# Peptides against a protein of PDB entry 3LCN: the designs that were tried, part 11

Target 1, 96 residues: chain A of PDB entry 3LCN
Amino acid sequence: QYTENLKVIVAEKLAGIPNFNEDIKYVAEYIVLLIVNGGTVESVVDELASLFDSVSRDTLANVVQTAFFALEALQQGESAENIVSKIRMMNAQSLG

## One batch from the design tools (peptide; made by RFdiffusion4, then SolubleMPNN)

Design b1_p10_8_s2 (from b1_p10_8, 3 letters changed)
Fold by OpenDDE base, seed 2:
Structure b1_p10_8_s2 (fold): chain B 96 residues (1-96), chain A 10 residues (1-10)
Amino acid sequence: as target 1 above (96 residues)
Amino acid sequence: SAEERFEKVK
């Protein structure tokens, strides 16, 4: 499957969150774990919101939605490198 | 939305 690539992708997305002082690799791994075990956008957001109340629910939803769309892109044949590049670009744009 | 953003950069 695409779990390892998705972890890298989600980590890149998390790295774009300002003042996010959690273990990015761990959180990315956890998000992917929840997704591959049948999590939905709503259930994963609910879980993350319960753990990280310092991050807005909208921000968490943005991360999770990105993960699901990235997974779909991987399944459709898009390279992980290309997806990471897109997310890096999005992060840079959101910082402005 | 995340979907819109993803689609924009495709």
Scores: peptide ipSAE 0.066, ipTM 0.649, DockQ to the pose 0.028
Fold by OpenDDE base, seed 1:
Structure b1_p10_8_s2 (fold): chain B 96 residues (1-96), chain A 10 residues (1-10)
Amino acid sequence: as target 1 above (96 residues)
Amino acid sequence: SAEERFEKVK
């Protein structure tokens, strides 16, 4: 399945958040756990917002939405490596 | 949106 690749992808997205004080690997694992257990964008954002108040709700929503789209891309046959590369580029653009 | 950004880079 795609869960392990999705963890790597979400971790890459989280790495682009400036001043993020949380354990990236833990948060990525938690996001994927919530998604594969039936979480929606809204419910996952709500959960993360309750836990990590140092990150804006909009930023959390951006991360979660990216995770769902990445999952769809994986299901459509795109490689995890390619998705990670694109997210890395998006991170650079958001910081620029 | 995340979708727009993701699709743009895609």
Scores: peptide ipSAE 0.062, ipTM 0.656, DockQ to the pose 0.028
Fold by OpenDDE base, seed 5:
Structure b1_p10_8_s2 (fold): chain B 96 residues (1-96), chain A 10 residues (1-10)
Amino acid sequence: as target 1 above (96 residues)
Amino acid sequence: SAEERFEKVK
């Protein structure tokens, strides 16, 4: 349940990256796969940075950190819909 | 940080 919701959440976060020329759904799925298989923020960022050199490491770190906090939020009982809404608001404020 | 931004919008 958390895995599928997290994919949607991560996809929403990725969609906020301007000029991101990759398959959003695929990348979101891959990030979640790495996380559920024991990845850390650092190891997942390293992996993504090796694949997408056109995206800054800081941007990738922002996505991955958000994914980990979103997972924690899901485990604490927050709905996927609420988390997606928050991310959408953050996207509208532009990524920092 | 991502945490700060996440909590700010929460």
Scores: peptide ipSAE 0.048, ipTM 0.662, DockQ to the pose 0.028; fails the geometry check
Fold by OpenDDE base, seed 3:
Structure b1_p10_8_s2 (fold): chain B 96 residues (1-96), chain A 10 residues (1-10)
Amino acid sequence: as target 1 above (96 residues)
Amino acid sequence: SAEERFEKVK
């Protein structure tokens, strides 16, 4: 199981969103909870969109899609540290 | 897309 590592990874992705005024750790935890309990990209995005009006649906979709691909990377043996580093790089070259 | 970005930096 990769739950705790995925929380760290999702938190790093959320930290790249400009002017996001929510508790990053709590939001990351909730996203991971939805995913490990059978959520799909669409269902998780729908849930988040209903909670956070100030964030575009496309931005939320990017966060959720990144989480699913990060989970696949973990399952393939990539370290959480490497994945976080990649996301940090993506945050630096994107406006969220 | 998120997939494209993730695979690009991979």
Scores: peptide ipSAE 0.059, ipTM 0.651, DockQ to the pose 0.028

Design b1_p10_8_s3 (from b1_p10_8, 4 letters changed)
Fold by OpenDDE base, seed 5:
Structure b1_p10_8_s3 (fold): chain B 96 residues (1-96), chain A 10 residues (1-10)
Amino acid sequence: as target 1 above (96 residues)
Amino acid sequence: SAKDKFEAVK
């Protein structure tokens, strides 16, 4: 039920990665797919790291961890719009 | 951590 919102949220997080050489919407969709199918932070990071070498494992971990926290926030009633805004702020504060 | 950063903007 939160998959579409989570895709938008994860895409926003990915958009903050400098020199990201993958399709953002594609990767966001895949991350959400893995999460809703029972993935853990570790397993999702492992999968992404095996597929994409354009980003560091630490960066991937940051994205995936953020996705899980965002999902929790959605489940607790926070709006997707608010979460996206927060992630945009996080991106602005991060150097990658 | 990512958690701290996410919580910080709440």
Scores: peptide ipSAE 0.381, ipTM 0.861, DockQ to the pose 0.028
Fold by OpenDDE base, seed 1:
Structure b1_p10_8_s3 (fold): chain B 96 residues (1-96), chain A 10 residues (1-10)
Amino acid sequence: as target 1 above (96 residues)
Amino acid sequence: SAKDKFEAVK
């Protein structure tokens, strides 16, 4: 259940990126796949950066870090709906 | 940081 919730959460984060040229659901799924298979922030960012040049490394790092914190929140018992709401607010406050 | 932003909305 965490993987499916995390996909939704990461997709919400990606939706906040201006001029994002990649498929949101595809990228979200791939990020979650890498994380649950033992990826670190650095290794996941490296992988994404090698595949997608339409997003800056800093932006990718922000997305991936958010995913890890969201996963921790899920593990601590916070609802996916609440986390999505937080990310929506974060997106509204972010400049890119 | 992403951490600060995520925690700020808790």
Scores: peptide ipSAE 0.383, ipTM 0.861, DockQ to the pose 0.028
Fold by OpenDDE base, seed 3:
Structure b1_p10_8_s3 (fold): chain B 96 residues (1-96), chain A 10 residues (1-10)
Amino acid sequence: as target 1 above (96 residues)
Amino acid sequence: SAKDKFEAVK
């Protein structure tokens, strides 16, 4: 199961959000929970947007989309360490 | 897009 690796990956993505007021580990865990229980990008974004108004819907969508792509990468055999490194680089290159 | 960014760094 990729749930634990995905939690780490999503947490890394969330850590790149400036002025994020929520608990990163909690939100990452919740996102993964929703995904493994059959959530889609749309349904997960809708849920998160309803709970966290301090983050834009576009930012949430970017996080969730990244999570799904990361999950696909894991399933295709890419290591969690490599994915985390990529996301860290993405965060560093982000303008906001 | 998130996909493009993810794949670009991949």
Scores: peptide ipSAE 0.379, ipTM 0.861, DockQ to the pose 0.028
Fold by OpenDDE base, seed 4:
Structure b1_p10_8_s3 (fold): chain B 96 residues (1-96), chain A 10 residues (1-10)
Amino acid sequence: as target 1 above (96 residues)
Amino acid sequence: SAKDKFEAVK
């Protein structure tokens, strides 16, 4: 079970979005909920896009894809702390 | 891609 770690990871990714107008913790929790209940990248993005039109579909897709890659990394033994650090570096290099 | 960006960071 990686639910709690994934929430932290997804929240870190969302924190890198400029001018994000939604509650980060709430959205992270919802993304993880959808993923652990059988969601795919496409279905989760579709759901989020229907709820949060202030965020581009590409941005949402990037967040969701990152969540799935992070989940795979967790399952393969990478620590949540290391994954969060990777995302911080990604956020720092983002052009916005 | 998001995958490449994620994997590019050690």
Scores: peptide ipSAE 0.383, ipTM 0.856, DockQ to the pose 0.028

Design b1_p10_8_s4 (from b1_p10_8, 4 letters changed)
Fold by OpenDDE base, seed 5:
Structure b1_p10_8_s4 (fold): chain B 96 residues (1-96), chain A 10 residues (1-10)
Amino acid sequence: as target 1 above (96 residues)
Amino acid sequence: SAEDKFNAVK
């Protein structure tokens, strides 16, 4: 039920990565797919790191961790729009 | 942490 919103949220997070050379929607979809199929932060990061070497492991971890926190926020009743706004602000504050 | 950053934004 939260998958579509989570895809948008994760995509927003990915959009903040400089020099990201992958399709944002594709990667966001894949991250959400892994999460809803029982992935953990560690297992999802491991998978992404094996597939996409254009992004550091630390950056991937930050994205995945954010996704889990966003999912929790959704489950707690926070709107997707509000979460996206938060992530946009986070991206603006990040140096890279 | 990523959690702190996420929760810090209102």
Scores: peptide ipSAE 0.337, ipTM 0.846, DockQ to the pose 0.028
Fold by OpenDDE base, seed 4:
Structure b1_p10_8_s4 (fold): chain B 96 residues (1-96), chain A 10 residues (1-10)
Amino acid sequence: as target 1 above (96 residues)
Amino acid sequence: SAEDKFNAVK
């Protein structure tokens, strides 16, 4: 399972959000929890949006989508370190 | 898209 690596990856993505007021590790853990328990992009975004109104739905969707792509990459054999590096580059190039 | 951006980085 890739739970711990995914937490690190999601935390890196959250760290790129400007003016993010929530605890990054807590939110990352919660996102991963929802995903490993059968959540979809839509259901996870809906849950997060109901809890955190300080972040736009589009930003939340970007984070959650990235988490799913990262999970797929992990399953395909890409290292967590490489994925984190990719996200750092994405963060440096602003949000999408 | 988020997917395109993720996949664009090797």
Scores: peptide ipSAE 0.330, ipTM 0.843, DockQ to the pose 0.027
Fold by OpenDDE base, seed 1:
Structure b1_p10_8_s4 (fold): chain B 96 residues (1-96), chain A 10 residues (1-10)
Amino acid sequence: as target 1 above (96 residues)
Amino acid sequence: SAEDKFNAVK
């Protein structure tokens, strides 16, 4: 089971968004909930966009896509700590 | 892409 690790990973990704106006832990938890209950990138982005207008659709898509790749990495045996480290580096390299 | 960025770091 990867839900708790995925929450941490998604929260790290959200923490890299400038001027993010929502509760990080809540949004991370909700993204993971939608994913593990069969959501797709498109359906999860649509749901988030309908709830949070303070974040662009492109930004939401980037977060959700990253979450799916992180989940795949977890399933392939990569450690949560290593994935979090990747996300932190991605955040530092982001231009917006 | 998000995939490229995720895979860029090992």
Scores: peptide ipSAE 0.335, ipTM 0.845, DockQ to the pose 0.028
Fold by OpenDDE base, seed 3:
Structure b1_p10_8_s4 (fold): chain B 96 residues (1-96), chain A 10 residues (1-10)
Amino acid sequence: as target 1 above (96 residues)
Amino acid sequence: SAEDKFNAVK
């Protein structure tokens, strides 16, 4: 499975959010759990938005969308290390 | 988009 790698990847994405007040590892784990249990972008965003009001819905959507793209990349053979590096650079370039 | 950013060459 890709669950452990996906947790690391999602955590890296969350680490790019300024003034994030929630536990990164917990939220990353929860996102992955929802995805592997059949969640969609819409359903996962809805769940997260209902639980966390310190992060905008758009920001949550960006995180969840990235998670699904990362999962697809993993399934296609891209390494977790490469994906994490890409996300780290994306975080550094993000102004929002 | 998130997809475009993710797929962009870094």
Scores: peptide ipSAE 0.328, ipTM 0.837, DockQ to the pose 0.027

## One batch from the design tools (peptide; made by RFdiffusion4, then SolubleMPNN)

Design b1_p11_1_s2 (from b1_p11_1, 3 letters changed)
Fold by OpenDDE base, seed 1:
Structure b1_p11_1_s2 (fold): chain B 96 residues (1-96), chain A 11 residues (1-11)
Amino acid sequence: as target 1 above (96 residues)
Amino acid sequence: SRIEELRKKLE
């Protein structure tokens, strides 16, 4: 149930990365698939780092941690819309 | 795409 919402959330987070030259939707989908298949923060970051050397490990870690926090928030009853809104604001602040 | 191909391997 949460996987589709999580994809949207992760995509929003990825959209905040400057000069990220990948299909955001597919990257978000891949991240979620890694998570639902037993990935940890560390293992998912390692995988992404191997794929995207142009993005810092810290940035990737931030994305992945956000995904895990978002999943917890969804499980606690927070709406996907609220989570997306928060991330959007964070993205704007980071780029500002 | 590269990511799509990787995704398929997990399904």
Scores: peptide ipSAE 0.206, ipTM 0.818, DockQ to the pose 0.266
Fold by OpenDDE base, seed 5:
Structure b1_p11_1_s2 (fold): chain B 96 residues (1-96), chain A 11 residues (1-11)
Amino acid sequence: as target 1 above (96 residues)
Amino acid sequence: SRIEELRKKLE
């Protein structure tokens, strides 16, 4: 229901990480999969940190927290387009 | 890819 939109949103957030050399689409999909299968901020960050040691834990936590907030926003009726737009603006300022 | 393989394990 919201998973496909959430994948797009998370991918936009990941695109803001400089020198991130993983496949953004697959990573976004994996993050969403972890979340919908009962992951918490802590457990998802732990998993990502074990896989991507080149990205700081704080940056990963920021990505994951954004995903959880985005999911709630989607459930409350905010459009994916608006959420993506906000994230894009934040990425332009800097990340990581 | 590595992530693709991990995804498959959770499906």
Scores: peptide ipSAE 0.204, ipTM 0.816, DockQ to the pose 0.267; fails the geometry check
Fold by OpenDDE base, seed 3:
Structure b1_p11_1_s2 (fold): chain B 96 residues (1-96), chain A 11 residues (1-11)
Amino acid sequence: as target 1 above (96 residues)
Amino acid sequence: SRIEELRKKLE
């Protein structure tokens, strides 16, 4: 139900990672897949860390936590466009 | 590759 919007949101977040040379669309899709199949912040971060050792665990955790918060926001009625806009503004700063 | 691993898990 919210999976497609969440993929867009996560992709926007990933786009903020400097020098992240991966297919952002596929990575976003995989993150959402893990979440909807019962993944937790910890388990999803562990999986991503095993795949992308060039990205700090803190950065990965920031991405994953953003995904979980975004999902909750969507469920509460916030628009995907609004969430994406917030992420873009955060990306313009520094990613944690 | 990492992308190939992701694709396998998405299928």
Scores: peptide ipSAE 0.214, ipTM 0.818, DockQ to the pose 0.195
Fold by OpenDDE base, seed 2:
Structure b1_p11_1_s2 (fold): chain B 96 residues (1-96), chain A 11 residues (1-11)
Amino acid sequence: as target 1 above (96 residues)
Amino acid sequence: SRIEELRKKLE
């Protein structure tokens, strides 16, 4: 199921945000829920920005865009494991 | 939680 895999993927992306003081699992679930209910990059970013003012809009946009790209990748046949691995590497590079 | 409550509104 794409939605469940996407939740894992988004959670991995969120885990790379330093000092993010929110429940990663719930935020990831919420992002995916917004997306599957017809959210766009813009609308989802707007929603998240209204909720988490401590996180820059650029960071939120990066998370949301990653989610949309990941969904497309899943639809194209890429495994969730591969996508998570890529994100983990990106997180490490970003924090380094 | 706050996020969980928001999620419920979308169900």
Scores: peptide ipSAE 0.219, ipTM 0.823, DockQ to the pose 0.267

Design b1_p11_1_s3 (from b1_p11_1, 3 letters changed)
Fold by OpenDDE base, seed 4:
Structure b1_p11_1_s3 (fold): chain B 96 residues (1-96), chain A 11 residues (1-11)
Amino acid sequence: as target 1 above (96 residues)
Amino acid sequence: SEIEELRKKLS
């Protein structure tokens, strides 16, 4: 469905996390796969928290919630480019 | 699985 666009969107969101040294593309892909395989905000956050304890749970929750909102936006007809643009602007402000 | 392989890469 919108998995490839969602990966790009999630990657953009992850790129806003300061001092995040993981491979952004791998993490984004993992998040999307968890979501499309039935993950919930809570379960995906729990999984990410178990992997990246240096990132606050709130930050992880923000990333995951953004992914779910983005998926809904894509399904409602919003372009991936527009969603990415919004996230980029938010990243410029702060994340964490 | 693909998910498990990605999990391994990130752990």
Scores: peptide ipSAE 0.586, ipTM 0.936, DockQ to the pose 0.971
Fold by OpenDDE base, seed 3:
Structure b1_p11_1_s3 (fold): chain B 96 residues (1-96), chain A 11 residues (1-11)
Amino acid sequence: as target 1 above (96 residues)
Amino acid sequence: SEIEELRKKLS
C-alpha cells in the first residue's frame, strides 16, 4: 500500500545526510522492510547502527522517525510528492 | 540484496 511511497520518502531523507557512503535505495528499502514487519523506532535504529558506524545514532534516529511520521502522513491522506518536497526543503536548510 | 547480506553477517 504505502510501501513504495515510503521507500521514496526515506530515500529523500537519506540523501540529505552529508558524506553518506551507502546505496541510498538499498538502505531505504531495508528501513521500510523493517518497519512493515513490526519494527519500532528503537529496533530499527539499533539495526542500522549495527550496520553503519559511519553515521551517528542521532542521525539514524532522525531518519527512522521521519519514516514513521511520513507513514502517518500518508495514512492521513497527504501525498507522497508533498512529503518528499518538505523533506527536500529540510535537507537544503540543513546543508546551508 | 546488499543490505540483506550485511544483516546475515551480523546475525
Scores: peptide ipSAE 0.182, ipTM 0.797, DockQ to the pose 0.331
Fold by OpenDDE base, seed 1:
Structure b1_p11_1_s3 (fold): chain B 96 residues (1-96), chain A 11 residues (1-11)
Amino acid sequence: as target 1 above (96 residues)
Amino acid sequence: SEIEELRKKLS
């Protein structure tokens, strides 16, 4: 029920990765789909690392953990807009 | 499946 908002949130997080030359919308959708199908931080990171070897595992872990925290925040009543705003601010710091 | 189709787009 929060998947669409989570896709937007994850897309915002991915947009902060420097030199990430992939379709952000598709990657965000894939991450969310892996999570809602029972993926863990470790399993989702492993999957993404197999696809995007130019992105460090630490960066991928940061993205995936953000997605899990965002999902919990949405379920606790935080607005998607507020979560996106916080991520945008965090993107001011390099994710490389 | 949808997940496999997305994976194909990204691989």
Scores: peptide ipSAE 0.578, ipTM 0.934, DockQ to the pose 0.975
Fold by OpenDDE base, seed 2:
Structure b1_p11_1_s3 (fold): chain B 96 residues (1-96), chain A 11 residues (1-11)
Amino acid sequence: as target 1 above (96 residues)
Amino acid sequence: SEIEELRKKLS
């Protein structure tokens, strides 16, 4: 139900990772697919860590946790636009 | 499956 919005949200979060040399849309899609198919924070982080060793585990964990929090926020009625805006602000702070 | 195809693209 919220998969497409979650993909956009996760993509926004991934866009904040400096020097990330992967297709953000594909990675976001993969993360969302892992989550909706029963992945946990730990299992998704483990999977991503095995694929992207150039990104710290902490950074990956932050992305995945953000995805789970965003999914909960969507389910509670928060708009995707609001969530994206918050993430964009966080990205700006991280890169500043 | 779609998830496996994406995994292949990312690995």
Scores: peptide ipSAE 0.585, ipTM 0.936, DockQ to the pose 0.971

Design b1_p11_1_s4 (from b1_p11_1, 3 letters changed)
Fold by OpenDDE base, seed 3:
Structure b1_p11_1_s4 (fold): chain B 96 residues (1-96), chain A 11 residues (1-11)
Amino acid sequence: as target 1 above (96 residues)
Amino acid sequence: SKIEELRKKLS
């Protein structure tokens, strides 16, 4: 239901990570897969940390928490486009 | 997915 929108949202968040040398679409897909199969922030971060040692645990936690916040926002009626726009702005601010 | 297949091989 919200799976495809969440993938897009998570991908936007990942795109803000400097020097991230992974396929963003695949990583976003995997994060969403873990979440919809009962993952928690902690368990998803643990999994990602085991796969991507080039990214700090704090950065991974930020991505995963954003995904959970986005899922709640979607459930409350906020559009995926609006959420993506917010994340894009945050990415720009972080890079500047 | 591709990433899941990779994870399984590394585990």
Scores: peptide ipSAE 0.108, ipTM 0.770, DockQ to the pose 0.337
Fold by OpenDDE base, seed 2:
Structure b1_p11_1_s4 (fold): chain B 96 residues (1-96), chain A 11 residues (1-11)
Amino acid sequence: as target 1 above (96 residues)
Amino acid sequence: SKIEELRKKLS
């Protein structure tokens, strides 16, 4: 139900990673796919860490946890636009 | 891509 919005949200989060040399859209799609198919924070992080050794495990964990929090927020009625805005602000702070 | 192939397997 929230998969498409979650893809946008996760993509926004990934866009904040400096020097990330992967297709953000595909990675976001893959993260969401893992989550909706029963992945946990730990299992999704493990999968991503095995694929993207150029990104720290902590950074990956931050992305995945954000995805789970965003999914909960969506389920509680928060708009995708609001969530994206918050993430964009966080990205700006991280890169600043 | 690797991600696309993985997605196909899980989809």
Scores: peptide ipSAE 0.118, ipTM 0.785, DockQ to the pose 0.269
Fold by OpenDDE base, seed 1:
Structure b1_p11_1_s4 (fold): chain B 96 residues (1-96), chain A 11 residues (1-11)
Amino acid sequence: as target 1 above (96 residues)
Amino acid sequence: SKIEELRKKLS
């Protein structure tokens, strides 16, 4: 199971959102929980949008899609460290 | 928090 690694990965992605005044660990945990309980990109985005009106739907969709892609990558054998590194670089580029 | 409440329901 890849839930713990996925939480770390999603947390890294959330850390790239400017002015995000929520507990990143808890939000990451919730996103992963929604996914493993059968959530789709659309349903998870809808849930997050209802909770965080200060974050654009597009930003939330980007986070959720990243989570699904990361899960696929983990299942295909890519290390969590590699995935986190790629996300960190993307965050830096976006904030630069 | 709302997140914590929802998390507990899905756990």
Scores: peptide ipSAE 0.116, ipTM 0.783, DockQ to the pose 0.267
Fold by OpenDDE base, seed 5:
Structure b1_p11_1_s4 (fold): chain B 96 residues (1-96), chain A 11 residues (1-11)
Amino acid sequence: as target 1 above (96 residues)
Amino acid sequence: SKIEELRKKLS
């Protein structure tokens, strides 16, 4: 359904984090997996924080919240391309 | 990778 598009969207968001030394595709996949398996913003952030202590909790929360909003947007009919474009613009204003 | 291993546990 929307999981594959969400992975792309989350990957775009992660790409905006400076000096993020992880496989973006794998991290995006993991975030989406946690979300579709009942994760909440808090529980997903907790998990990511335990794995990536070099990234601030606020930055992780921003990524996760973006994922949840993107999922809702997809479900409401917004195109993945449009969501990615908006995230790319936000990334240009820097993260982390 | 670490993430791949985690994915396998959840799948």
Scores: peptide ipSAE 0.113, ipTM 0.780, DockQ to the pose 0.269

Design b1_p11_2_s1 (from b1_p11_2, 6 letters changed)
Fold by OpenDDE base, seed 4:
Structure b1_p11_2_s1 (fold): chain B 96 residues (1-96), chain A 11 residues (1-11)
Amino acid sequence: as target 1 above (96 residues)
Amino acid sequence: KLKELEEKLKK
């Protein structure tokens, strides 16, 4: 479906996390995999929290929710490029 | 915050 675009989008979101010491591409791929296989916001956050204790649960929840919103946007016809641009802007605002 | 994110992505 929109898995490849979603991976790019999630990677952009992860790139906004300060001091994130994990492979962004790998984590993005894993998040999308979990979502595609029927994960919910709660179940995906639980999985990520168990693996990456250096990132707050709230931050992880924000990443996962963004992924679900992005998926909905893609399904409604929004381009991946537009979504990435919006997330990049949000990343800059959150760091400021 | 989540609602805000949703609105920004939908626009």
Scores: peptide ipSAE 0.020, ipTM 0.565, DockQ to the pose 0.026
Fold by OpenDDE base, seed 1:
Structure b1_p11_2_s1 (fold): chain B 96 residues (1-96), chain A 11 residues (1-11)
Amino acid sequence: as target 1 above (96 residues)
Amino acid sequence: KLKELEEKLKK
């Protein structure tokens, strides 16, 4: 039920990765697809690492964990807009 | 690091 919101959230997270040259929307959709189909942090990271060797496993793990955290936040009643805003701030702090 | 992110998202 949070699939579409999670896609937006994950896309925002991916947008903060330096030198990331993949299609953000596509990758976000794929991450969410893996999660809703029973993926774990480990299994999703393994899958992504096999596909995107230009991104470190640590960075991928950070993205995937953020997705799971965001899903939990959504379930706790946090709005997608607020989650996106928080991620945007974190991206800025990481890059700034 | 991830724990910190979790806390940030939960707040």
Scores: peptide ipSAE 0.021, ipTM 0.574, DockQ to the pose 0.026; fails the geometry check
Fold by OpenDDE base, seed 3:
Structure b1_p11_2_s1 (fold): chain B 96 residues (1-96), chain A 11 residues (1-11)
Amino acid sequence: as target 1 above (96 residues)
Amino acid sequence: KLKELEEKLKK
């Protein structure tokens, strides 16, 4: 139900990673796919770490946990736009 | 760190 909004949210988070040399839209789509198919924070991080060694595990964990928190927020009625705005501000402050 | 993130998203 929240798949498309979650993709946008995850993409915004990924866009904040400096020197991230991957297709952001593709990676966001893949993260969401793993989540909707029953992935956990740990299992999704493990999968991403096996594919993208150019990104630290801590950074990946931050991205994935953000996705899970965002999903919960969406389910509780928070708008995707508000979540994206918050992530954008977080990206400007720090990331990792 | 993750707790801080959760709290930020809830604001």
Scores: peptide ipSAE 0.020, ipTM 0.563, DockQ to the pose 0.026
Fold by OpenDDE base, seed 5:
Structure b1_p11_2_s1 (fold): chain B 96 residues (1-96), chain A 11 residues (1-11)
Amino acid sequence: as target 1 above (96 residues)
Amino acid sequence: KLKELEEKLKK
């Protein structure tokens, strides 16, 4: 029920990665798919690292952990819009 | 900044 919102949120996070040349929407969808299918931070990062060697493992872990945090926030009643706004602001500052 | 984000998302 949070899948679509999570895709938007993850896409926003990915948009903060400099020189990321992949299809952001596709990657976001893939990350969410892995998560909702029982992926862990470790397993999702491993998968992404195997596909996107131009992005550091730490950066990928940052994206994935953000997704898990966002999912928890959604489940706790936070709006997707608020989450996106927070991520966007953090992107403007730095990743981390 | 992930820990910070986690806390912000909880609010």
Scores: peptide ipSAE 0.020, ipTM 0.555, DockQ to the pose 0.025; fails the geometry check

